# Peptides against a protein of PDB entry 3QIS: the designs that were tried, part 58

Target 1, 334 residues: chain A of PDB entry 3QIS
Amino acid sequence: PSLELSRREFVFENVKFRQLQKEKFQISNNGQVPCHFSFIPKLNDSQYCKPWLRAEPFEGYLEPNETVDISLDVYVSKDSVTILNSGEDKIEDILVLHLDRGKDYFLTISGNYLPSCFGTSLEALCRMKRPIREVPVTKLIDLEEDSFLEKEKSLLQMVPLDEGASERPLQVPKEIWLLVDHLFKYACHQEDLFQTPGMQEELQQIIDCLDTSIPETIPGSNHSVAEALLIFLEALPEPVICYELYQRCLDSAYDPRICRQVISQLPRCHRNVFRYLMAFLRELLKFSEYNSVNANMIATLFTSLLLRPPPNLMARQTPSDRQRAIQFLLGFLL

## One batch from the design tools (peptide; aimed at target 1 L170 N272 A279 F280)

Design b2_p22_6_s2 (made by RFdiffusion4, then SolubleMPNN; from b2_p22_6, 8 letters changed)
Fold by OpenDDE base, seed 2:
Structure b2_p22_6_s2 (fold): chain B 334 residues (1-334), chain A 22 residues (1-22)
Amino acid sequence: as target 1 above (334 residues)
Amino acid sequence: SEMEEFFQKLSEEMKKEIEELR
């Protein structure tokens, strides 16, 4: 069997978080026999492609002189955003299109990724006084390394080094402040806040706005701004409540005094973000008559975002653990 | 409340810091 491919080189320019890009090509059976094609892993890989890439269809049959369109879809989710932001991974791959009893055809994927504040650590964002698209990639790497070391020192209760006044981190990420300040000003009376989904186009505009500027006003509806906050919290590499404190939060969930002590042990930026979000959500609850927001809904929604199980425990989360996690947050909302 | 005071204070401090960055 043999195939003819219309294209073998694909370039995905300006790949962004949550923005789908598609490139299409045709494969044609120019042989005299039916053939089965499939994308196969390379020798050392478990998957035929990187997590941000997909082929559709990834396998199929072609009769003699049959042609099929294959879509190469590039989509950066929360699972790939952090490693692309740091430059640990890149928009480069090689796909192997295997023909049963035939040849292998190599496809070259290349391109560039545009960094996002989504999927960047809270520590790095507190140090980042400019929009992420203005920050050189080399400086992003330095900020993540410095932020990791500062997190470890904070968890060990080591005395903060007297960082010079020019290098003092923000109390919370500017991106979180921009989202929360907007919602507090404009969305407190918004009916069905955090219950109505945003518009995908508006979400992309909000992400691009936060990545490229320090806006006076965030674009989009209150629903889109609210969903952007949820997406931001979901995309964090380390949740607002650090993984190291997860079990202690569950164990303390019914003791409000111990809950406050656990939160006091968070790194400064994480602790400030947690308190800021809880205070904001309590303000929204004052307007429950207008916005239809209640403490149980908010606690249920934000628990999965703020108090995530460590990766090694994710597959083992019980309904009891989930209820304890909700109860932990309720103790700050009531 | 302590949480309301914290929210207002942090919001005002961050507003000033962000205005200096623009």
Scores: peptide ipSAE 0.667, ipTM 0.970, DockQ to the pose 0.882
OpenDDE base, seeds 1, 3, 4, 5: peptide ipSAE 0.661, 0.665, 0.658, 0.666; ipTM 0.969, 0.970, 0.969, 0.970

Design b2_p22_6_s3 (made by RFdiffusion4, then SolubleMPNN; from b2_p22_6, 9 letters changed)
Fold by OpenDDE base, seed 3:
Structure b2_p22_6_s3 (fold): chain B 334 residues (1-334), chain A 22 residues (1-22)
Amino acid sequence: as target 1 above (334 residues)
Amino acid sequence: SELEEFFKRMSEEMKKEIEELR
């Protein structure tokens, strides 16, 4: 069997978080026999492509002289955004289009990724006084490395060594402050806040706005701004409550004094963000008659975002663990 | 409450810091 491919090189320029890009090509069976095609993993790979890439269809049959269009879809989700922001991964891949009893055809995927404040650590964002798109990639790497080291020192309760002449970090990320300040000013009376979905176009505008500027006002509806906050929290590489404290939060869920002690052990930026969000959510609860927001709804929604199980425990989360996690947050909302 | 005072303080301090960054 043999195939003819209309194209073998694909370039995805200016790939952004949550923006779908598509490139199409055609494959034709120029042989005299039916063939089955499939995208196959390379020798050391578990998947035929990186998590941000897919082929559609990824397999199929072609009769002699049959032709099929294949779409290569690039989509950076929360699962790929962090590794692309750090430059650990890149918009580069090689796809192997295999023919049963035939040849392999190699497709080259290339492009560039535009970093996002979404999927960036709280520690790095607290050090980032400019929009992420203004920050050189080399400086982003340094900020992430420094952020990791400072998190580790904070968790180990190491005595602050001399705060060398490093610029003082922000108390919370500017991006979180912008979102929360907007919601506090404009969304306290918004009916069905955090219950009505935002508009996808507005969400993209909000993300692009936060990545490229320090806006006076966030664009879009209150629902889109609220959903952008949820997306931001979900995309964090390390949740607002660090993985290291997850079990202690569950164990303390019914003791409000121990809960506060656990939160006091968070890294400064994480602790500040947690307290800031809890205070904001308590303010929203004062307007429950207008916004239809209640403590149980908020606790249920934000628990999955703020207090997620470590990757090694994700598959083992029990209904009891979820209830304890909700109870932990309720102790800060009531 | 301590948390409300924290929220107000954080909001005012961050507002000032962000205004200096614009």
Scores: peptide ipSAE 0.597, ipTM 0.960, DockQ to the pose 0.887
OpenDDE base, seeds 1, 2, 4, 5: peptide ipSAE 0.593, 0.593, 0.590, 0.595; ipTM 0.959, 0.959, 0.959, 0.959

Design b2_p22_6_s4 (made by RFdiffusion4, then SolubleMPNN; from b2_p22_6, 8 letters changed)
Fold by OpenDDE base, seed 3:
Structure b2_p22_6_s4 (fold): chain B 334 residues (1-334), chain A 22 residues (1-22)
Amino acid sequence: as target 1 above (334 residues)
Amino acid sequence: SEMEEFFKKMREEMKKEIEELR
């Protein structure tokens, strides 16, 4: 069997978080026999492509002289955004289109990724005094490395390092402050806040706005700004409550004094973000008659975002663990 | 409350820091 491919090289320019791009090509059976095609993993790979790439269809049959269109879809989700922001991964891949009892056909995927404040660590964002798109990639790497080292030092309760000549980090990321300050000013009376979904186009505008500027006003509806905050929290590589404290939060869930002690052990940036979010949500709850927001709804929604199980425990989360996690958060909302 | 005071303080301090960055 043999195939003819209309194209073998694909370039995805200016790939952004949550923005779908598509490239199409045709495969034609120029042989005299039916053939089965499939995208197959390379040697030592578990998947036929990187997590941000998909082929549709990824397999199929072609009769003699049949042609099929294949879509190559590039989509950076929360699962790929962090490794693309750090430059550990790139918009580069090689796809192997296998023909049963035939040869392999290689497709080259290339392009560039535009970094996002979404999927960047809280520590790096607290040091980032410019929009991420203005920060040189080399400086992003340095900020992430420095952020990791300071997180580790904070967790080890090492003596406060001398306030050496390093630029003082922000108390919270400017991006979180902008989102929360907007919601506090404009969304406290918004009916069904955090319950009504935002518009996808507005979400993209909010992301692009935060990645490229320090806006005075965030664009979009209150629902889109609220959802952008949820997406931001979900995309964090390390949740607002660090994985190292997850079990201690569950164990303390019914003792508000121990809960506060656990939160006091968070790295400064994480602790400030947690307290800032809880303080905002308590203000929002004062307007429950207008916004239909209650403590149980908020605790249920934000618990999955703020208090995520470590990757090794995700598959083992019990209903009891989820209830304890909700109770932990409720102790800060009431 | 301590949380309300913290929230007010954070808004005021971060507002100033962000205005200095613009």
Scores: peptide ipSAE 0.710, ipTM 0.977, DockQ to the pose 0.907
OpenDDE base, seeds 1, 2, 4, 5: peptide ipSAE 0.705, 0.709, 0.704, 0.708; ipTM 0.977, 0.977, 0.977, 0.977

Design b2_p22_7 (made by RFdiffusion4)
Pose (drawn by RFdiffusion4):
Structure b2_p22_7 (pose): chain A 293 residues (1-134, 168-310, 319-334), chain P 22 residues (1-22)
Amino acid sequence: PSLELSRREFVFENVKFRQLQKEKFQISNNGQVPCHFSFIPKLNDSQYCKPWLRAEPFEGYLEPNETVDISLDVYVSKDSVTILNSGEDKIEDILVLHLDRGKDYFLTISGNYLPSCFGTSLEALCRMKRPIRERPLQVPKEIWLLVDHLFKYACHQEDLFQTPGMQEELQQIIDCLDTSIPETIPGSNHSVAEALLIFLEALPEPVICYELYQRCLDSAYDPRICRQVISQLPRCHRNVFRYLMAFLRELLKFSEYNSVNANMIATLFTSLLLRPPPSDRQRAIQFLLGFLL
Amino acid sequence: DDDFFHEFHDEMKEEVDELRNE
C-alpha cells in the first residue's frame, strides 16, 4: 500500500468571497498491491478539512498502479466569509490523506484571503466610510449603492427579484463594492438585485437581530407592537430595515411592470431580514406584510 | 411616511457623493 503524489503543497492566492479556486494533483498507486485512500479528520475533529475547503474526490480505490486526479477546492461561502473577513480564520490547513492500513500523507494548505464588505456586520460597515479593500453612516454605503442602482434603473425591470443574475457579474459587483465607491454598479438589474439578496443573506447579524426574532413572531399580529419591536433594534439595523421596507413599497407601485407583488416580497425577503439563530413562517410573513401594506 | 424613502435616500446620496469625491 503505497502512493506517489505529484505534489503535497498547495497555495490558494487572493481567495475571495464566493470565488471558486481549484488546486489539482495526481495520486498514483506505486505499490505492488491495491490500496484504499481517504481524507481523514485530524486528531479530535469532525471533518477532514475546514468548511471553505473540499477534496474531490475525497476517497477511492486504486489498483497498482492506476492514477487519480484530486481536486482541492476552495470556496468561501456565507458560512465562512465573516470569520475570514475578521481574521479569526486564515487560508491555511493540513489535509491528511490516509491509506487504509498504511501511511498517512500530509498535504499543506496555504494562501491568503481578501476581506469583503459582504459578510461584514451592518455596524462595522456604517463605521467605515471608505471601501474595505480600497458620526456613522445611516446605512452602509454598499447597500445604499445597490439600492441606488435599482431605484434608478430597475423600477420597471421585468421580473425583478425573480430572475437570477449572472455569476460573473455578481462577483464583479462584490469586488466593485469591496474596492470602490463607483458612479455606476456594473452588471444587469437582475445581477444587482441578486447581489442585494446575497448581501442581506451574508450579514453576520441579520437586519432584524436574532434576539428580537422571537418577539417579532409573537407580536406579528399587532402593527403597533411590531413597530415597537423594530424600535428596539440598534440604530443601523432599524435604519436598514426601514430603508428596505420603504424601497420595497416603492417597487410595489410599479408592480404592473416589475411583477413585484406582496406575495413574492413576503416570501423572498422575510427569510433574509428575519432569520432565527413551520407556522412561525406564517407569523414571519405576517410580520413583514404588516410593514409593506 | 410617504416621502421617507426619497428624503432618506437623498440625504444618503449627498454623503456618498462626498465620500466618492474624496

Design b2_p22_7_s1 (made by RFdiffusion4, then SolubleMPNN; from b2_p22_7, 11 letters changed)
Fold by OpenDDE base, seed 5:
Structure b2_p22_7_s1 (fold): chain B 334 residues (1-334), chain A 22 residues (1-22)
Amino acid sequence: as target 1 above (334 residues)
Amino acid sequence: DEDFFYKFSAELRKEVEKLRAE
């Protein structure tokens, strides 16, 4: 069996978080026998491609002289954004198109990723005084390393940040402030806030705006700005409530005093973001007659974002654990 | 609590406005 491929090299320029790119090629059975094709893992890989890449179809049968279109889809989700922002991974892959009883055909995937404030740590963003697209990649790496070290120092209750350093971190990421200040100013009376989805085009504009500028106003509808805040919180590599405190939040869920003590143990940036978000959400709840926002809805929505189970516990999360997690947040909304 | 959100937002605004001027 043999295949003819219309293209073998694919370049994905300017890949961005949540922006789908597609490249297509054709495969043709130029043989005299039916053939089965499949994308197969390389020798050391568990998957045929990196998490941000997909082939569709990834397998199939071709009759003699049959041709099929294959789509190569590049999509950076929350699962790949952090490793691409750090430069740990890159928009580079090799796909192996295997022909049963035939040859392997290699496809080269290349391109460039444009870093996003989405999927960047709260610690790094508190140090990031410019839009992420203005920050040199080398400095992003340094900011992430420094952020890790400061998180650890903060958790260990080590020496207070020297308040006199010329490079004092922001109290919260500028991106969080931009989103929350916009929502507070324009969305308090927005009907169905956090219940109506945003527009995908507006979400992309908001992401691009936050990655490239420090805008006076966020573009798009209030629904898109609200969803952008949810996406931002979901994409955080470490949730606003650090994984190390997850179980203690559940254990304290019915004791508001202990809940506040647990939150006081968060790293400074995480603690500030948590307090700021909870204060904002309490302000939104005062406008419930206009925005249809209630404490149970907000607690349910934000619990999955702010109080995520550690990756090792995700598969074991009970309905009781979810209820405790919701109750923990309710104690800050009521 | 209201006073906290307003005050803290005003502090954060000053931080961000400073970054726009740099």
Scores: peptide ipSAE 0.696, ipTM 0.969, DockQ to the pose 0.867
OpenDDE base, seeds 1, 2, 3, 4: peptide ipSAE 0.686, 0.694, 0.692, 0.687; ipTM 0.967, 0.968, 0.968, 0.967

Design b2_p22_7_s2 (made by RFdiffusion4, then SolubleMPNN; from b2_p22_7, 12 letters changed)
Fold by OpenDDE base, seed 2:
Structure b2_p22_7_s2 (fold): chain B 334 residues (1-334), chain A 22 residues (1-22)
Amino acid sequence: as target 1 above (334 residues)
Amino acid sequence: DENYFKDFSEELRKEVEELRKE
């Protein structure tokens, strides 16, 4: 068996969070026998490609003189955004197109990723005084390393570090303030807020706006701005309630005094974001006659975003654990 | 406090307005 490939080198320029890019190529059976093709893992890899890449179709049969189009799809989800933002991973891969009883054909994938404030830590964003696209990649690495060390210090030390006024981190990421201030100004009376989905084009504009500027106003509908806040919280590498406090939140869920004590032990940026979001959500609940928002809906929606189980416990979350997590958050909404 | 959100959001607004001057 033999294949002819129309292209073997693919370049994905300016890859962004949640923006699908597609490159197509053709494979043709120039042999005299039917052939089966498949993308196969390299030696020591579990998958035929990196998590941000896929081939469609990834396998198939070709009759003699048959041609098929293969799409190479690049999509950076919440699962890949953090490692691409840090430069730990890159838009580079080698695909092995295997022909049964035939040859291997190598495809080269290359490109560049544009960093996003989505999937960046709260600690790094509190230190980031400029839009992420203005920050050199080398400085992003330093900000993540410094942020990890400051998180650990904040968990160990009861005393706030009196850091010098010039290098003082923001109390809350500017991106969170921009989203919440916009929603408070324009969306308090929006019917079905957080229930109606945003538009994908508007979501991309909001992400690009927050990555590249400090806008006076966020573009898009109130629904798109509301969904952008949910996407932001979902994409955080460490949730607003740190993984270290997850079990204590569940254990305290029915004691409002202990719940407040657990939140007081969060790192400063996480604690400020939590308090700010809870204060905002309580303001939205005052407008329930107009926006159809209620405490149970909000608690159910935001619990999965703010209070995630640690990765090692994710597969073991019980319905009881979910109910305790919701009850924990309800104690801050009522 | 009924004003906690407004007061805190106004404090955060000042922090962001300083960043727009750089």
Scores: peptide ipSAE 0.705, ipTM 0.966, DockQ to the pose 0.893
OpenDDE base, seeds 1, 3, 4, 5: peptide ipSAE 0.695, 0.701, 0.694, 0.704; ipTM 0.965, 0.966, 0.965, 0.966

Design b2_p22_7_s3 (made by RFdiffusion4, then SolubleMPNN; from b2_p22_7, 11 letters changed)
Fold by OpenDDE base, seed 5:
Structure b2_p22_7_s3 (fold): chain B 334 residues (1-334), chain A 22 residues (1-22)
Amino acid sequence: as target 1 above (334 residues)
Amino acid sequence: DEDFFYKFSEELREIVEKLRAE
């Protein structure tokens, strides 16, 4: 069997978080026998492609002289955004299109990724006084390394961050403040806030705005700005409540004093963000008659974002654990 | 507690407004 491919090289320019890009090519059976094609893993890989790439279809049959269109879809989700922001991963891959009893055909994927404040750590963002697109990639790496060290120092209750020559970190990321300040000013009376989804185009504009500028006003509807806050919190590599405190939050869920003590043990930036978000959400609850926001809805929504189970426990989360996690958050909303 | 959100938001506003002017 043999295939003819219309293209073998694909370039994805300016790949962004949550922005789907597609490239298409054709495969044709120029042989005299039916053939089965599939994308296969390389020798050391478990998957045929990186997590941000997909082929559709990834397998199929071709009769003699049949042609199929294959779509190569590049999409950076929350699962790939952090490693692309750090430059640990890149928009580069090699796909192996295998033909049963035939040859392997190599496809080269290349491109560039544009960093996002989405999927960047709270510690790095607290040090980032400029939009992420203005920050040199070398400095992003340094900010992530410094972020890790700051988290460790904060957890160890070691020396207050030396008031030394390094610019003092922000108390919370400017991006969180921009989102929350906008919602507080304009969305307190918004009917169905956090219940109505935003527009995908507006979400992309909000992300691009936060990545490239320090806006006076965030573009888009209140629903899109509200959803952008949820996406931001979901995309954090470490949730606002650090994974290390997850079990202690569940164990303390019915004791408000212990809950406050657990939160006091968060790294400074995480603790500030948590307190700020809880204060904001309590303010929104005062407008429940206008915005239809209630404590149970908010606790249910934000618990999955703020108090995520560690990756090793995700598969084991019981309904009881989820209820405890909700109860923990309710103790800060009421 | 009500005073915290407003005061903290205004403190952060002054910081972000300075950063916007740079």
Scores: peptide ipSAE 0.661, ipTM 0.964, DockQ to the pose 0.902
OpenDDE base, seeds 1, 2, 3, 4: peptide ipSAE 0.644, 0.660, 0.648, 0.644; ipTM 0.962, 0.964, 0.963, 0.962

Design b2_p22_7_s4 (made by RFdiffusion4, then SolubleMPNN; from b2_p22_7, 13 letters changed)
Fold by OpenDDE base, seed 2:
Structure b2_p22_7_s4 (fold): chain B 334 residues (1-334), chain A 22 residues (1-22)
Amino acid sequence: as target 1 above (334 residues)
Amino acid sequence: DENYFKEFSEELAKEIEKLRAE
């Protein structure tokens, strides 16, 4: 069996978080026998492609002189955004299109990724005084490394960072402030806030706006701005409540005094973000007659975002653990 | 509680306004 491929080199320029890009090519059976094709893993790989890439279809049959279109889809989700932001991974891959009892055909994937404040650590964002697209990639790496070291120090010692006034971190990431301040000013009376989905085009505009500027106002509907906050919190490499404190939050869920003590042990940036978000959500609950928002709905929604199980426990979360996690947040909303 | 959110958000606003001027 043999195939003809219309294209073998693919370039995905300016790949962004949550923005789907597609490139198409054709494969044709120029042989005299039916053939089965499939994308196969390279040597030592478990998957035929990186997590941000997909082929559709990834396998199939072709009769003699049959042609099929294959879509190469590039999509950076929350699962790939952090490693692409750090430059640990890149928009580069090699796909192996295998023909059963035939040849292997190599496809070259290349491109560039544009960093996002989505999927960046709270610690790095607190140090990031400019939009992420203005920050050199080398400095992003340094900011993540320094942020990791500071987080470890802050967990071990409540040492005041005697950092010089020019290098002082923000108390909360500017991106979180921009989202929350907008929602507080414009969305407190919005019916079905956090219940109605945003528009995908508006979400992309909000992400691009936060990555490229420090806007006076966020574009899009209140629903899109609200969903952008949820996406931001979901995309954090470490949740607002650090994984290290997860079990202690569950264990303390019915003791408001212990809950406050657990939160006091968060790294400075995480603690400030948590307090700021809880204060905002308590303000939002005062408008429940207008926005249809209640404490149970908010606690249920934000628990999955703020108090995530560590990756090693994620598959083992019980309904009891989830209820304790909700109860923990309720103690800050009531 | 209301005062804490407003006061803290206003403090953050002043910090971010400086960043816009840089």
Scores: peptide ipSAE 0.687, ipTM 0.966, DockQ to the pose 0.888
OpenDDE base, seeds 1, 3, 4, 5: peptide ipSAE 0.671, 0.675, 0.669, 0.686; ipTM 0.963, 0.964, 0.963, 0.965

Design b2_p22_8 (made by RFdiffusion4)
Pose (drawn by RFdiffusion4):
Structure b2_p22_8 (pose): chain A 293 residues (1-134, 168-310, 319-334), chain P 22 residues (1-22)
Amino acid sequence: PSLELSRREFVFENVKFRQLQKEKFQISNNGQVPCHFSFIPKLNDSQYCKPWLRAEPFEGYLEPNETVDISLDVYVSKDSVTILNSGEDKIEDILVLHLDRGKDYFLTISGNYLPSCFGTSLEALCRMKRPIRERPLQVPKEIWLLVDHLFKYACHQEDLFQTPGMQEELQQIIDCLDTSIPETIPGSNHSVAEALLIFLEALPEPVICYELYQRCLDSAYDPRICRQVISQLPRCHRNVFRYLMAFLRELLKFSEYNSVNANMIATLFTSLLLRPPPSDRQRAIQFLLGFLL
Amino acid sequence: SEEEEWWNELREEMAEEVDALR
């Protein structure tokens, strides 16, 4: 049971939020007998690697002496973007490739991460006047820029918030917002609209803070009480919520053109603005509908 | 409505802030 590896060290340079990287290497069974390989957790872990990293494939069977290409894939999603933004985690790791009844092969993962305004808290973004990788703002300039673009160009956009944008343009929009205060956000209306949804979804703290979430559901049927729960939010959260509710009511005026109706808005934005840490789903859309109408 | 007035005022203030930052 022996393996030959084309390389054991891998570098993921300039890793960005939602941008896929792949570092590939070849495994060859140079032994005399067949072998089984698999990636294993380091002593006392649950997984063999961190969430932003994956091996493809992560296990297999090799006769003497067939070869197999292994793809080490890095993808920073909404689960990891905040800790990498914060520096609580780094683009580093050790993969232990394990031969069943044999040697362990240690693969070193290194590289660097570029912080994004995506996955950054509303509070910190309101305190930053300049792009992250160039009195507080009422709302983060990034969300204002996305909404400003949609307000200017997308009020009559067919199927707004129902057609997915382009992956390439989403990344261009994110990098644009990370590095600049542009005159125009690049990309189609559908891409800008989706980037807004991704922005809300990537927030470490939702527009409606987690502890107010349950109170919102209980209060879902009394508009006076719902508005008061909103008053309990920090200034920046209260402002973003009110700003978005006003923007969505503005879009509802052009529903005959942009197909944006109360049904779609409620089911689309409720889960983004109001996240927990069933029929609560119903009180939640009722909560949001109370503001839209 | 009060919410429409507030929303327009907030957008105007933000436009000034963005322009100044540019």

Design b2_p22_8_s1 (made by RFdiffusion4, then SolubleMPNN; from b2_p22_8, 10 letters changed)
Fold by OpenDDE base, seed 5:
Structure b2_p22_8_s1 (fold): chain B 334 residues (1-334), chain A 22 residues (1-22)
Amino acid sequence: as target 1 above (334 residues)
Amino acid sequence: SEEEEEFQRMREEMRKEIEELR
């Protein structure tokens, strides 16, 4: 069997978080026999492609002189955004298109990624006083390393080393402050807030706005700004409540005094973000007659974002654990 | 509440810090 490929080199320019890009090519069976094609893993890989890439179709049959269109889809989700922001991963891959009893065909994927404040750590964002697109990639790496060290110092209750030569960190990320301040100013009376989805185009504009500027006003509807806050919290590499405190939050869920003690043990930026968000959500609950927001809805929605199970426990989360996690947040909303 | 006062304080402190960055 043999194939002819219309293209073997693909370039994805200016790849962004949550922005789908597509490149298409054709494969043709120029042989005299039917062939089966599939994308196969390279020798050391478990998958045929990186998590931000897919081929559609990824396998199939071609009769003699048959042609099929293959789409290469590049999409950076919450699962790939952090490693792309740090430069640990890049928009580079090699796909192996295999023919049963035939040859391998190599496809080269290349491009560039544009960093996002979405998927960046709270610690790094508290140090980041400029939009992420203005920050050199080398400084992003340094900010993540310094952020890891600050988290460890905070967890160990180490006295902050004298804030000598480093600029004072923000109390909360400017991005989360901008989102929450917008919602507090304009969305307290918004009917169905956090229940109505945003518009995908407006979400992309909000992300691009926060990545490139410090806006006076966030673009888009209140629903799009509200969903952007949810996406931001979901995309965090570590949830607002650190994984190390997850079980203690569940164990304390019915004791408000212990719940407050657990939160006091969060790293400074995580603790500040948690308090800021809970206080904002309590303000929204005062307008429940206008915005249809209630404590049970908010606790249910934000629990999966703020109090995520550690990856090793995610497959074992019981309905009881979920109810305890909801109860933990309810103790800060009532 | 003390938590509402903390929210308004943090909101106003961060507003000033962000205005200095613009």
Scores: peptide ipSAE 0.606, ipTM 0.954, DockQ to the pose 0.884
OpenDDE base, seeds 1, 2, 3, 4: peptide ipSAE 0.594, 0.601, 0.595, 0.596; ipTM 0.952, 0.953, 0.953, 0.953

